# Peptides against a protein of PDB entry 8OXM, part 298

Target 1, 371 residues: chain A of PDB entry 8OXM
Amino acid sequence: FKAEFRLAGGVNLPKIIDCVGSDGKERRQLVKGRDDLRQDAVMQQVFQMCNTLLQRNTETRKRKLTICTYKVVPLSQRSGVLEWCTGTVPIGEFLVNNEDGAHKRYRPNDFSAFQCQKKMMEVQKKSFEEKYEVFMDVCQNFQPVFRYFCMEKFLDPAIWFEKRLAYTRSVATSSIVGYILGLGDRHVQNILINEQSAELVHIDLGVAFEQGKILPTPETVPFRLTRDIVDGMGITGVEGVFRRCCEKTMEVMRNSQETLLTIVEVLLYDPLFDWTMNPLKALYLQQRPEDETELHPTLNADDQECKRNLSDIDQSFNKVAERVLMRLQEKLKGVEEGTVLSVGGQVNLLIQQAIDPKNLSRLFPGWKAWV

## One batch from the design tools (peptide; made by RFdiffusion4, then SolubleMPNN)

Design b2_p27_1_s2 (from b2_p27_1, 17 letters changed)
Fold by OpenDDE base, seed 5:
Structure b2_p27_1_s2 (fold): chain B 371 residues (1-371), chain A 27 residues (1-27)
Amino acid sequence: as target 1 above (371 residues)
Amino acid sequence: SLEEQLKERAEKIYKGMLEKFLEELKK
């Protein structure tokens, strides 16, 4: 083990450690707390099942639509290591968190990441109108740069084009599957990019089944489709490849309704899978220090032995689980706001919701909706 | 231990979920 560690985003401040294997290869490992590892492990199994569905369909298989998964290795009762591919980086590290982040390098006259954050924090308790105006000012003075990721990593034009396509497909697949599963907390530290494949790896999967909507500042977007995420697709933006890959992914999900409902039902009633939002988790998620430097005391995960006693399956829990299943069934039928939509209509609505600056301006500032 | 019992129960739940998933995929 190297003595140096980096902090990733997430609830239990996961430590990224570099390990040298017996083969002499360096492998990046993520060390997380127990509860986060269980939630991540469960969601990785669901992603593997979704990948199996996507590989069976000819249209999604031809497009190589997959969600990147990582291996969870339990080390002890309270700790485990996430093995991911060597050469993954948080999109936030590339864009804004390094002293030489891409925004600073390519847009040195724009607002700093800190100035953007400060401006949005100052209006956090203000009206939606004031939040929208300040968000538009921030966006005007903080222009997207994520196109440069593929340009820096892939100097050959043919390779560059293939990797930009792989990125766009990865965003589409993870966005639609993430929407179906109701994944939240998609901030820039919880999304990694593979420097070799240009595919996304979603980590910290502890906000699922739309539990992000019951946070003190509710999540207002179905997935992360911010300006930098779109800029990484290049000149086509959300049109063409991205939209078609979303539609084909949604078609496979809707045609797999019974299977997906059965999977999610088993997970919702698993006493070991804590998917429900609690007040302490909600506070922790939305009181995150914005700067990597503030050692907030790791609330020792020790006191959250909220052992759901198997006896206290309170009538309240069953009602929440039933509501989650009903909402999942609606999504898989294409029911949005009481109307049945086609696959194209549903995907279009989700894209419009995800890119709407009114929705983005209402997010918690720590989500960094301007990035 | 309670923790071993919980782990065995989780493994059984996930195995049953995978079996059901594979059965639905055969229809």
Scores: peptide ipSAE 0.006, ipTM 0.365, DockQ to the pose 0.019
Fold by OpenDDE base, seed 4:
Order: C-alpha cells, then structure tokens, then sequence
Structure b2_p27_1_s2 (fold): chain B 371 residues (1-371), chain A 27 residues (1-27)
C-alpha cells in the first residue's frame, strides 16, 4: 500500500489507495469507510449471474450486452476494498463539476448546476405541479451535453460511433437489469463511465429491490434515463439501439424467471445481506440541509450494535421479502399495473416512465434528475 | 392501483420505522 491516498469525489469521501499487487502492477483500490460494501459485493455477484444469462443467449451475446462488474472485497459490514475501476470517471464529475464540467464548458449561458439544485430544492416540499413547472424551467435552461463525452474521448469517427453504441448498449443492459433488481434511480456520482470502453459501471448499490420507493422522497422512475443519459446515445436517443437492447435484455430476464427468483430469494433471506431500507440509510441517501443541523453532534457515537430487535422485525421483514419476491415475479411475467405486457410493451412502458418529466420532477433533488 | 397500495404500504412501513427511530433519538 502506498502511504498516499486520494479522495474520490462524493458524499462518503471514499479513499483511493494505490496498491501494488503481487504481480508488481499498481492497482487503485477504493476504500469506502461508511458504505455497506457487502451489498455492493452481493449485487456484483448478481450482475455476474445476469451476465452469464446474457452470454448464453445468442441475441444478447451478439450485441455484447453485459453489465460492468468490479471486484469488491468486503472487510466488514461498513468497510471494504473495492477494485477501483481504473480509467473511469463519475458521469456527474464530467457533467457538473463546479469548475470544468461539460455543462459549464458547452453551455456557459445555461443555469449552473448549483442554480438548478437550488431551484429544485426550493420546491421539494411543494405540489407535484409546482415541482413539474420548476423542473421544466430547469430543463429548458440546462440543456443536455453528455454527447460531448464520446466526442472528446474518441476523435476518430468510426471509433466514436462504436463507443457511442457501446455506451448505449451498456445503458440498456444496466437499465433493464437494474429494473429487475429494483435498483431504481442512480445518483450521477454512482454511475461511472469507462473512458476507454464508454461502458457504465454502477457503484454504491445500497438501494435494491425497490427500496427506493420507501425513501422520504420515493423514486418514481424504474432506472436513470435522464436527459444527459439519453444525450450520450446520440441523435437516436432511446429509439433504435437502446430500445432493442432493452427488449433483448428483458427477453433473457423473463425467460430466466425461475433462476432469478431463486437467486433473489436466497439473497433476501441471507442474514448477512442487509438490503432493507432503514431510517438512517434513508436519511443518508436523501439528506436535506435542514437535517444536517440535527445530526452534527451524534455522528461520533460509538458502534452500538443496532441489535435488530428480532421478533417484531422478523414478521415485518418476511412480509417485505415476500412482497419483493411477488413484485419480482410480476416484473418477470411482464405484469405492470395489473396488466400482462409483451416484452416490447413492458420495455416501452419502462422507457416512458423513466423519461417522463412528471416522474423526474418528483425525484429527490439531491439526485439531480435534470442531469 | 396495486402500485398505490404498495406505495401506501411502503409509506406506512417507512412512517412506522421513522417514528421508532425518532423515539430512539429522543432517548
């Protein structure tokens, strides 16, 4: 281990540690000190299983549909070593870095990321109508720029085109797998893009199995498909390659129903896998400036084992687990809002839900649905 | 809708957890 560490950007101040492997290669390791890296590790295993299913199917294999995975070595419930995705950048850092973000570079007359955040925070407790109006104003004055990622990184037109397709396929695969696993919306700092492959890497998988729907500000989208995410696909947007890759991924997921149910059932009942939302985790994920003032003194309180008072929690836990399994079964049958949809119909509904400004306007402002 | 029922039930679960948490913070 080198004595020098770098702070990665983000709320948790993850430490990047350069490690020399036994092979003499330097590898960056991300050490998260406060995140449940066990959840990330478990979800990476699920992604590997999904990748195995996708590689077995000819249509998904031909399209090279994979969800990018990284190695997680959990050291404790709250600490571990991530193999840092070398040559990746958070999409949020590229887009909305305060000094040199792509929005500021390409759209200098648009609202700043801070102005957008402020406007949306001011309406956070307001009606859905007021949120929608302000969100539309923000969107009008904060135009997408993520197309420039591939243009900056890939100067050769043929390479640029190939990488834009790789990005689009990666978004499609991660969106559908993320929907099946109930990952919901993903904070812009928790989506990394590989600067060489243009593929996405999802980190910080602390919200799964639709637990985002029980947050103080419930998730309203099946996955992150914001305007910048779409802009990175180029002129076709969600049409063509993205839609087809979503459909082919969904076909594999639906045809793998028994396998996916069995996997998720094992995970839901794993006593080491704390997937359930709790108030502290909810507060952490959706921390408001008003909540910061009350929490300041007690963050130094010792690791009191929040001993799950087992008995009353167990019945509630089992009922939540059963509901998660039922909802997963519905998704894998194409049951949406009590109606059985075709793969194309289901994918269409999910895309429409994910891009709907009414749904996006209702998201927690901290997750920057306008980006 | 089933989604509204799931949401309402999730809101009840969350509210109950939040109430317990707020009671624990008062001790």
Amino acid sequence: as target 1 above (371 residues)
Amino acid sequence: SLEEQLKERAEKIYKGMLEKFLEELKK
Scores: peptide ipSAE 0.007, ipTM 0.344, DockQ to the pose 0.066
Fold by OpenDDE base, seed 2:
Structure b2_p27_1_s2 (fold): chain B 371 residues (1-371), chain A 27 residues (1-27)
Amino acid sequence: as target 1 above (371 residues)
Amino acid sequence: SLEEQLKERAEKIYKGMLEKFLEELKK
């Protein structure tokens, strides 16, 4: 291990440690200190299965629709080494780094990322109407800049176009598969971009099966399709390539209903896969910066007490697992809000939900819905 | 160790899932 570590961004961010392997090769490793890397490992396996389904279908294979996966090596129950995708950066670090972020570089007269965060935190406990008004003001004074990622990294126009297409396909595939699996906590530090491929790498997969909806501030969007995410697609935005790739991914998922239900059922009943939301996890995910100082010592003790009320927990667990399976079956049938939709109708609804400023304004400020 | 037992159990569950998945993909 090199003595030097990079923080992958903010306060609780995984330490990127450069490790020299026994083969003498330097491998960047993400050391998560508190996250259950088993959840990431299990979800990476589900993504590999989804990739296998996508590779078997001619239309998705031709489009190279895949979710980027990484190798997880759990070292302990709470610690492990993620083999960091070499040459990835958090989209949040590129966009909203306080010193050299793309927003500051390209939009120096806009609100700072800190000003946006502060304004949204001030209205966090206010009405949905007040949140919406402040969110619209923030959005007006914080214009998207993620188009510049591909322009900075890919100077050749043909390469630039290919990489922008790869990005758009990656967003589409991960959005639809993430929606099917109910993947939450898609904040700007949990989404990495590969600086060579322009593909997204989703990390921190602990909020799955729509458990983001039971957070103290519920998640209101099916996936991250914020203004910067859309800006990275270029002038066509969500129309054309993105929409078609979503539809083709959704077609494969819906046609793989039995396989996906069987996989998820096995996961839901795996006693080693803690997919359920718990109060400590909810507090950790939606903690205020002020609360970070006090929570350090107590998280080690209470994992023993939550295991004790087994009988009432077991009935509640089974009911939650059944609801997750039922909702997954509905999604795979195209049932949205009690109506059966076509693939195009379902994808359209999901896009509209994900870009709706009313939904985005209701998210936890730490999710940074204006980015 | 408890960690080795948990790892072995996770690997066994994963292997079983992968086998089932591969069988369904052969249909």
Scores: peptide ipSAE 0.005, ipTM 0.311, DockQ to the pose 0.019
Fold by OpenDDE base, seed 3:
Structure b2_p27_1_s2 (fold): chain B 371 residues (1-371), chain A 27 residues (1-27)
Amino acid sequence: as target 1 above (371 residues)
Amino acid sequence: SLEEQLKERAEKIYKGMLEKFLEELKK
């Protein structure tokens, strides 16, 4: 193990550790706490099921639409290692690393990632109008650079084009599957990119079933489709390949309604799968630097069994689970805002919601909606 | 809208949980 570790974000502050294998190869490992591993493992199984559905359909199979999965390796009762795909890097590390990030390299006269974050933190408690104005100023002075990822990694033009397509397909598949499952907390450290495949690997799957909407700063986007995410698709942006891949993924999801509902129902009622947002989790996900001072690190996650006062919590839990299932059913029917949409209409709405600077400006500053 | 009602309910539930949690941390 190298002595240096990086924080990947999330509730248990998972550590990215570089491990040297017995073969002398360096492998990146994500070390997480027990609960995050369980959530990630369950969601990986759901992703595998979604991949099975996508592989059964000729149109999605032809497009090679898959959500990347990673192996969860439990090392102990309290810790495990997620074996990352070799050569996977957080998009945030590539884009906004303080020393050598792509924004600093390609846009040295733009605002620093720190300046952007500071400006957005200063308006965090302000009106939506003030947040929007500052977000637009930040966006104007922080231009996307993620196109350079594929350009740096893939020098051959044919390979570059193929990898850009792989990236675009990966974004599309993960965005739609993520939306269906209600994945939140899609900050730039929770999304990895494979340096060989250009595919995205979503980590830290603890915010699911739209539980991001009940955060102190509610999530306002269905998935991460920020300017850098779009820039990585190249000149076509969200049009063409991305949109078509979203539509084909959504079509498969909608046509698999019964299967997906059954899977999610089993998971929602699994007593071992804690998907519900709790105040601690919410606080950890949206902790402010000002709030760090009072949280003594001694909240050992061990002993506070929040004794679920079984009766009232069970009724509230069941009502939340039922609501999640109902909302999932609506999504799978194309019901958005009480209107039944076509696959194309639904995908269009989701894209518009995800790229809307008004929605993006309302996100928690730690989500880095300007990246 | 249904979404606004859900948001208001979520905010109310969250606020109530946070208040209870902050009260428990003060013990």
Scores: peptide ipSAE 0.012, ipTM 0.381, DockQ to the pose 0.069

Design b2_p27_1_s3 (from b2_p27_1, 16 letters changed)
Fold by OpenDDE base, seed 2:
Structure b2_p27_1_s3 (fold): chain B 371 residues (1-371), chain A 27 residues (1-27)
Amino acid sequence: as target 1 above (371 residues)
Amino acid sequence: SEKENLEEFAKRVAKGMEEAFKKELEK
């Protein structure tokens, strides 16, 4: 290990450590100390399987539809080393860094990222109507700038176009697979962008199987398709390439229904894979400034006493696992809101849900739905 | 050790995925 470490961007500043391997090669490693890296490791394997399904289909293979994966080396139950994707940056670091974020650089007269967050926190406990009005005011005064990522990184017009296409494909593939797996907590620090490929790398995969819907502030969108995410696609937005790549990804997922169900069933009943939402995890994900004062270090002791009656926990667990499998089967059949949809109909519904300002305004302010 | 349990877990998950994947190849 080098004596120097860098902090990655984010609230939970993971330590980027440079490791010298036994081969004498320096490798950047991300050390997460609080997150269950087993969840990330398992979900990376699921993504590798989804990538193999996508590579078998001629249409998805020709489009190079893949989810970027990374190597996880678990060190303990709560700590491990991620092989850091060299040349990645959190989209939040590029967009809303306090000093040199793209919003401040390109839109200096807009609201600051801090002002936007403050306004949304002030209405967090208010009605959905008040949240919507303030969200629309924030959005009007905080215009998207993510188009400038590819323009800054790729000066050659042909390369720029290719990288914008790679970005759009990466968003589409990760959005649909993320929806099928019920991935949550897709805030701007949990999505990295590769500065060379323009592909997205999703990290912190601890909210899966729609467990984000049972958070104190439930997740109301199927994936992150916010204004900056759309702006990165360029002038066509969600139309054309993005929509077609979503449809082709969804076709492969629906045609692989039995395989996906079998894999998810094995994972749901694996006693070492803690995918369930717990109150401490919920508090950590949606921590309010008011709640920071009471997090005394006693969090280690209560992990033992929340062994409520094993029988009631097991029955509750089995019922949750069954509901997850049923909902996954519905998604893979195209059942949305009790109606069977075509692939195009299902993808259209998901896009509309993800871009709806009413859904976005109801998200936890820490998710930064205006970015 | 916790590390052995995680390696065994990763092997079990990988094996379960490989078995599910073999069943899809046989169709």
Scores: peptide ipSAE 0.011, ipTM 0.454, DockQ to the pose 0.019
Fold by OpenDDE base, seed 4:
Structure b2_p27_1_s3 (fold): chain B 371 residues (1-371), chain A 27 residues (1-27)
Amino acid sequence: as target 1 above (371 residues)
Amino acid sequence: SEKENLEEFAKRVAKGMEEAFKKELEK
């Protein structure tokens, strides 16, 4: 390990450590000190299984539909080494960095990222109508710019086009698999883009199995498909390549129902896999920037031996696990809101839910649904 | 150690998933 570390951008200020491997190669590693990297490690295995399913299917294989995975080495319950995807940047860093973010560079007369966040924080406890109105005002004055990512990185038009397609495919695959696994909305700092491949890497997989719906501000979208995410697809937006890649991914997921249910069942009942939402995790995920100052580090390590009083917790846990499995089975059958949908119908519903400004306006402002 | 438990956990999860995945693909 080099003694030098860099802070990565992101909510958790992860440390990038340059490690020299036994092969003499320098590898950047992300050391997270607060995240349950076990959950990330498990979810990477699930993504590998999904990638295997996608690679076996001719239609998804031809489209190169994959979720980018990274190697996780858990070091502790709260710390570990992520193999940092060299040449990745958080989407949030590219878009809304305070100094040189793409929004500021390309839209200097729009609201600042801070102004947008402030406006949405002011209405956080207000009605859905007030949230929607302010969200629409924010969106009108904060126009998407993520199209410029590929334009900045890929100057050759043919390369640019292929990379935009790779991005669109990556968003589609991760959106549908993320929906199936119940990853929900993803903070913009937890979505990395590879500067060489234009593929997405999802990190900090601390919300799975729709546990985002039980947050103090529940998630209202099946996956992150915000205006900048869509803008990165170019002029076609969610239509054409994205929709078709979602449909083909969903076809593979639905046709793999038994396999996916069995895998998820094993995970849900694994006593070492803490997928459940807890109040501390909920607070951490939806903490206000102002509340970061008051979290005194004096949460003594000792209070985590809250002995799970086994009996009543087990019944509640089993009921949650059963509900997760039932909902997963419904998703894999195309059951949405009590109706069985075709793959195209289901994908259409999910896209509409994900892009609906009414749903986006209800999200936790800290997750920046206007980006 | 906590590290050993996590490495064993990761191996167990990976193995269990692989076995479950193989079993369901053989049906």
Scores: peptide ipSAE 0.019, ipTM 0.473, DockQ to the pose 0.020
Fold by OpenDDE base, seed 1:
Structure b2_p27_1_s3 (fold): chain B 371 residues (1-371), chain A 27 residues (1-27)
Amino acid sequence: as target 1 above (371 residues)
Amino acid sequence: SEKENLEEFAKRVAKGMEEAFKKELEK
């Protein structure tokens, strides 16, 4: 192990450790806490099941619709290492981290990522109208650049086109499966892109089953489909390939309703899988950069066994689990806001919700909805 | 109760999900 660790971007400040293998190869590894690793491991297994469903369907198999998964490697009873996908970069690192980020390189006269964040933080407690106006000003002065990822990595035009298509398919598959599982919006550091395949890898799966809607600043989008995410698809944006891949993924999910409900039911009632949002996790997920400096004390996770006082907590938990299952069943039936939609109608609604600047302007500024 | 090891937990959850998934695919 090298003594140097980098903080991966992301809410849970996962430690990137560079490990030299016995083969002399450097391998980057992500180190997380036990409970976060359990949640990530469970969600990777759900993604593998979704991939199995997608591979069995002829239309999704022909389109190579898959969610990229990673291996969770336990190091100890209380800690593990995520085997980091070698040759991945966080989209946030490529776009907005450091002075060499793509926004700074391609749009040097636009607002800095810091200026955008500052403007949105200033209006965080303001009206939705004020948030929308400032978000539109930020967006006007911070133009998308993620198209340049594939252009930088893939110089051959035929390879470039194929990789842009792989990216678009990966976004579509992860967006629809992420919506079904209620992953919500994703922090820009929690979405990795593979530099060889142009496929996305979602990490830090600590918000699932729409628990992002009960955050202090509730999520207002079904998945991350921000302007840079769309720009990476090229000139057609959300139309054509992306929409069709979303529809074909949603068709498979809806046709697999009973299977998905049964799988999620097993997870929701697993006594060792804590998927519920707690106040500490909510605070941590939406900490201000200014508040991060004070909460550096050793939260020794004292294993205060919050002894589930069995009776009342169990009833509350069961009601939340039942509500999650009911909402999952609605999604898989195409029930949106009390109306039954076709697959095309449901996918259209979700895309419109995800790209709506009114919804994006209401997101937590720390998640950078303008990127 | 000794908190189940991460590997044991992952194996248990994987097995439960695979059993549920197989049962639903056999219908």
Scores: peptide ipSAE 0.049, ipTM 0.671, DockQ to the pose 0.020
Fold by OpenDDE base, seed 5:
Structure b2_p27_1_s3 (fold): chain B 371 residues (1-371), chain A 27 residues (1-27)
Amino acid sequence: as target 1 above (371 residues)
Amino acid sequence: SEKENLEEFAKRVAKGMEEAFKKELEK
């Protein structure tokens, strides 16, 4: 183990550690608490299933549409390690690192990441109109730079183009599958990028089945498609490759409705998979101090055995599980706001919802919707 | 049929998830 560790985003403050394997290779590992580890392990298995469905379809196989997965390794009953390849970095570390982030390097006259955050925090309790106006001012003075990731890492123009295409395909696949599964908490520290493949790795998968919509500040976007995410796709943005890859992914998901419903039903009723939003988890997710530095170790996870009084909780749980299954079935039928949409219509609606400044301005400031 | 293969696959994945969960919990 190296003496230095980095914090990643997430509920239980996961630590990124560099380890040397018995083969002499360095591997990046994320150490998490027990509950986050289980949630991540489940969602990795669901992603492996989705990858199997995508490999069976000729159109998605030809496009190499996959979600990057990582290995979950239990270390103890209370802790585990997530292993992924070396050369993975949080997109937030590349973009908005306080010392040498890409925004500071390429746009030194723009607002700092801290100034943007402060402005959005000042309006957090204000009207949606005031939030929108301040968000537009922040966006005007904080211009996208994520195009420079591929330009810094891939100097050969042909390699650069192929890697930008791999990135765009990875965003499309993970966005659509993430929407179907109702993944939330997609902040810039919970999305990693592989420096060799340009593919995204989604971590901290504890907000699933649209539980982000019941947070004190509800999530208003289906996935992260912010200005920097779009800038990484290059000049065509969300048009062309991204849209077509979303449509082909959505087509496979809709054609796999029975399989996806059966698997999610088993997961929702698994007594060992706690996917429901706990009030303490909700509070923790939206009270994170933005400065990773001031994380006082004082959140003792008190082993409050919340003695789930079994009887009254079971009926409320079953109703929430049924509602999740119904909403999943609607998504897989293309039912949006009571209307049945084509694959192209549904994907178009989701893209418009994800890029809408009105939806983005309503997100919790810690989600960093301007990045 | 392709449908039977998908249902059988879903059942195998669900069972594999359940068995994977049981094995992670027994350790």
Scores: peptide ipSAE 0.034, ipTM 0.602, DockQ to the pose 0.020

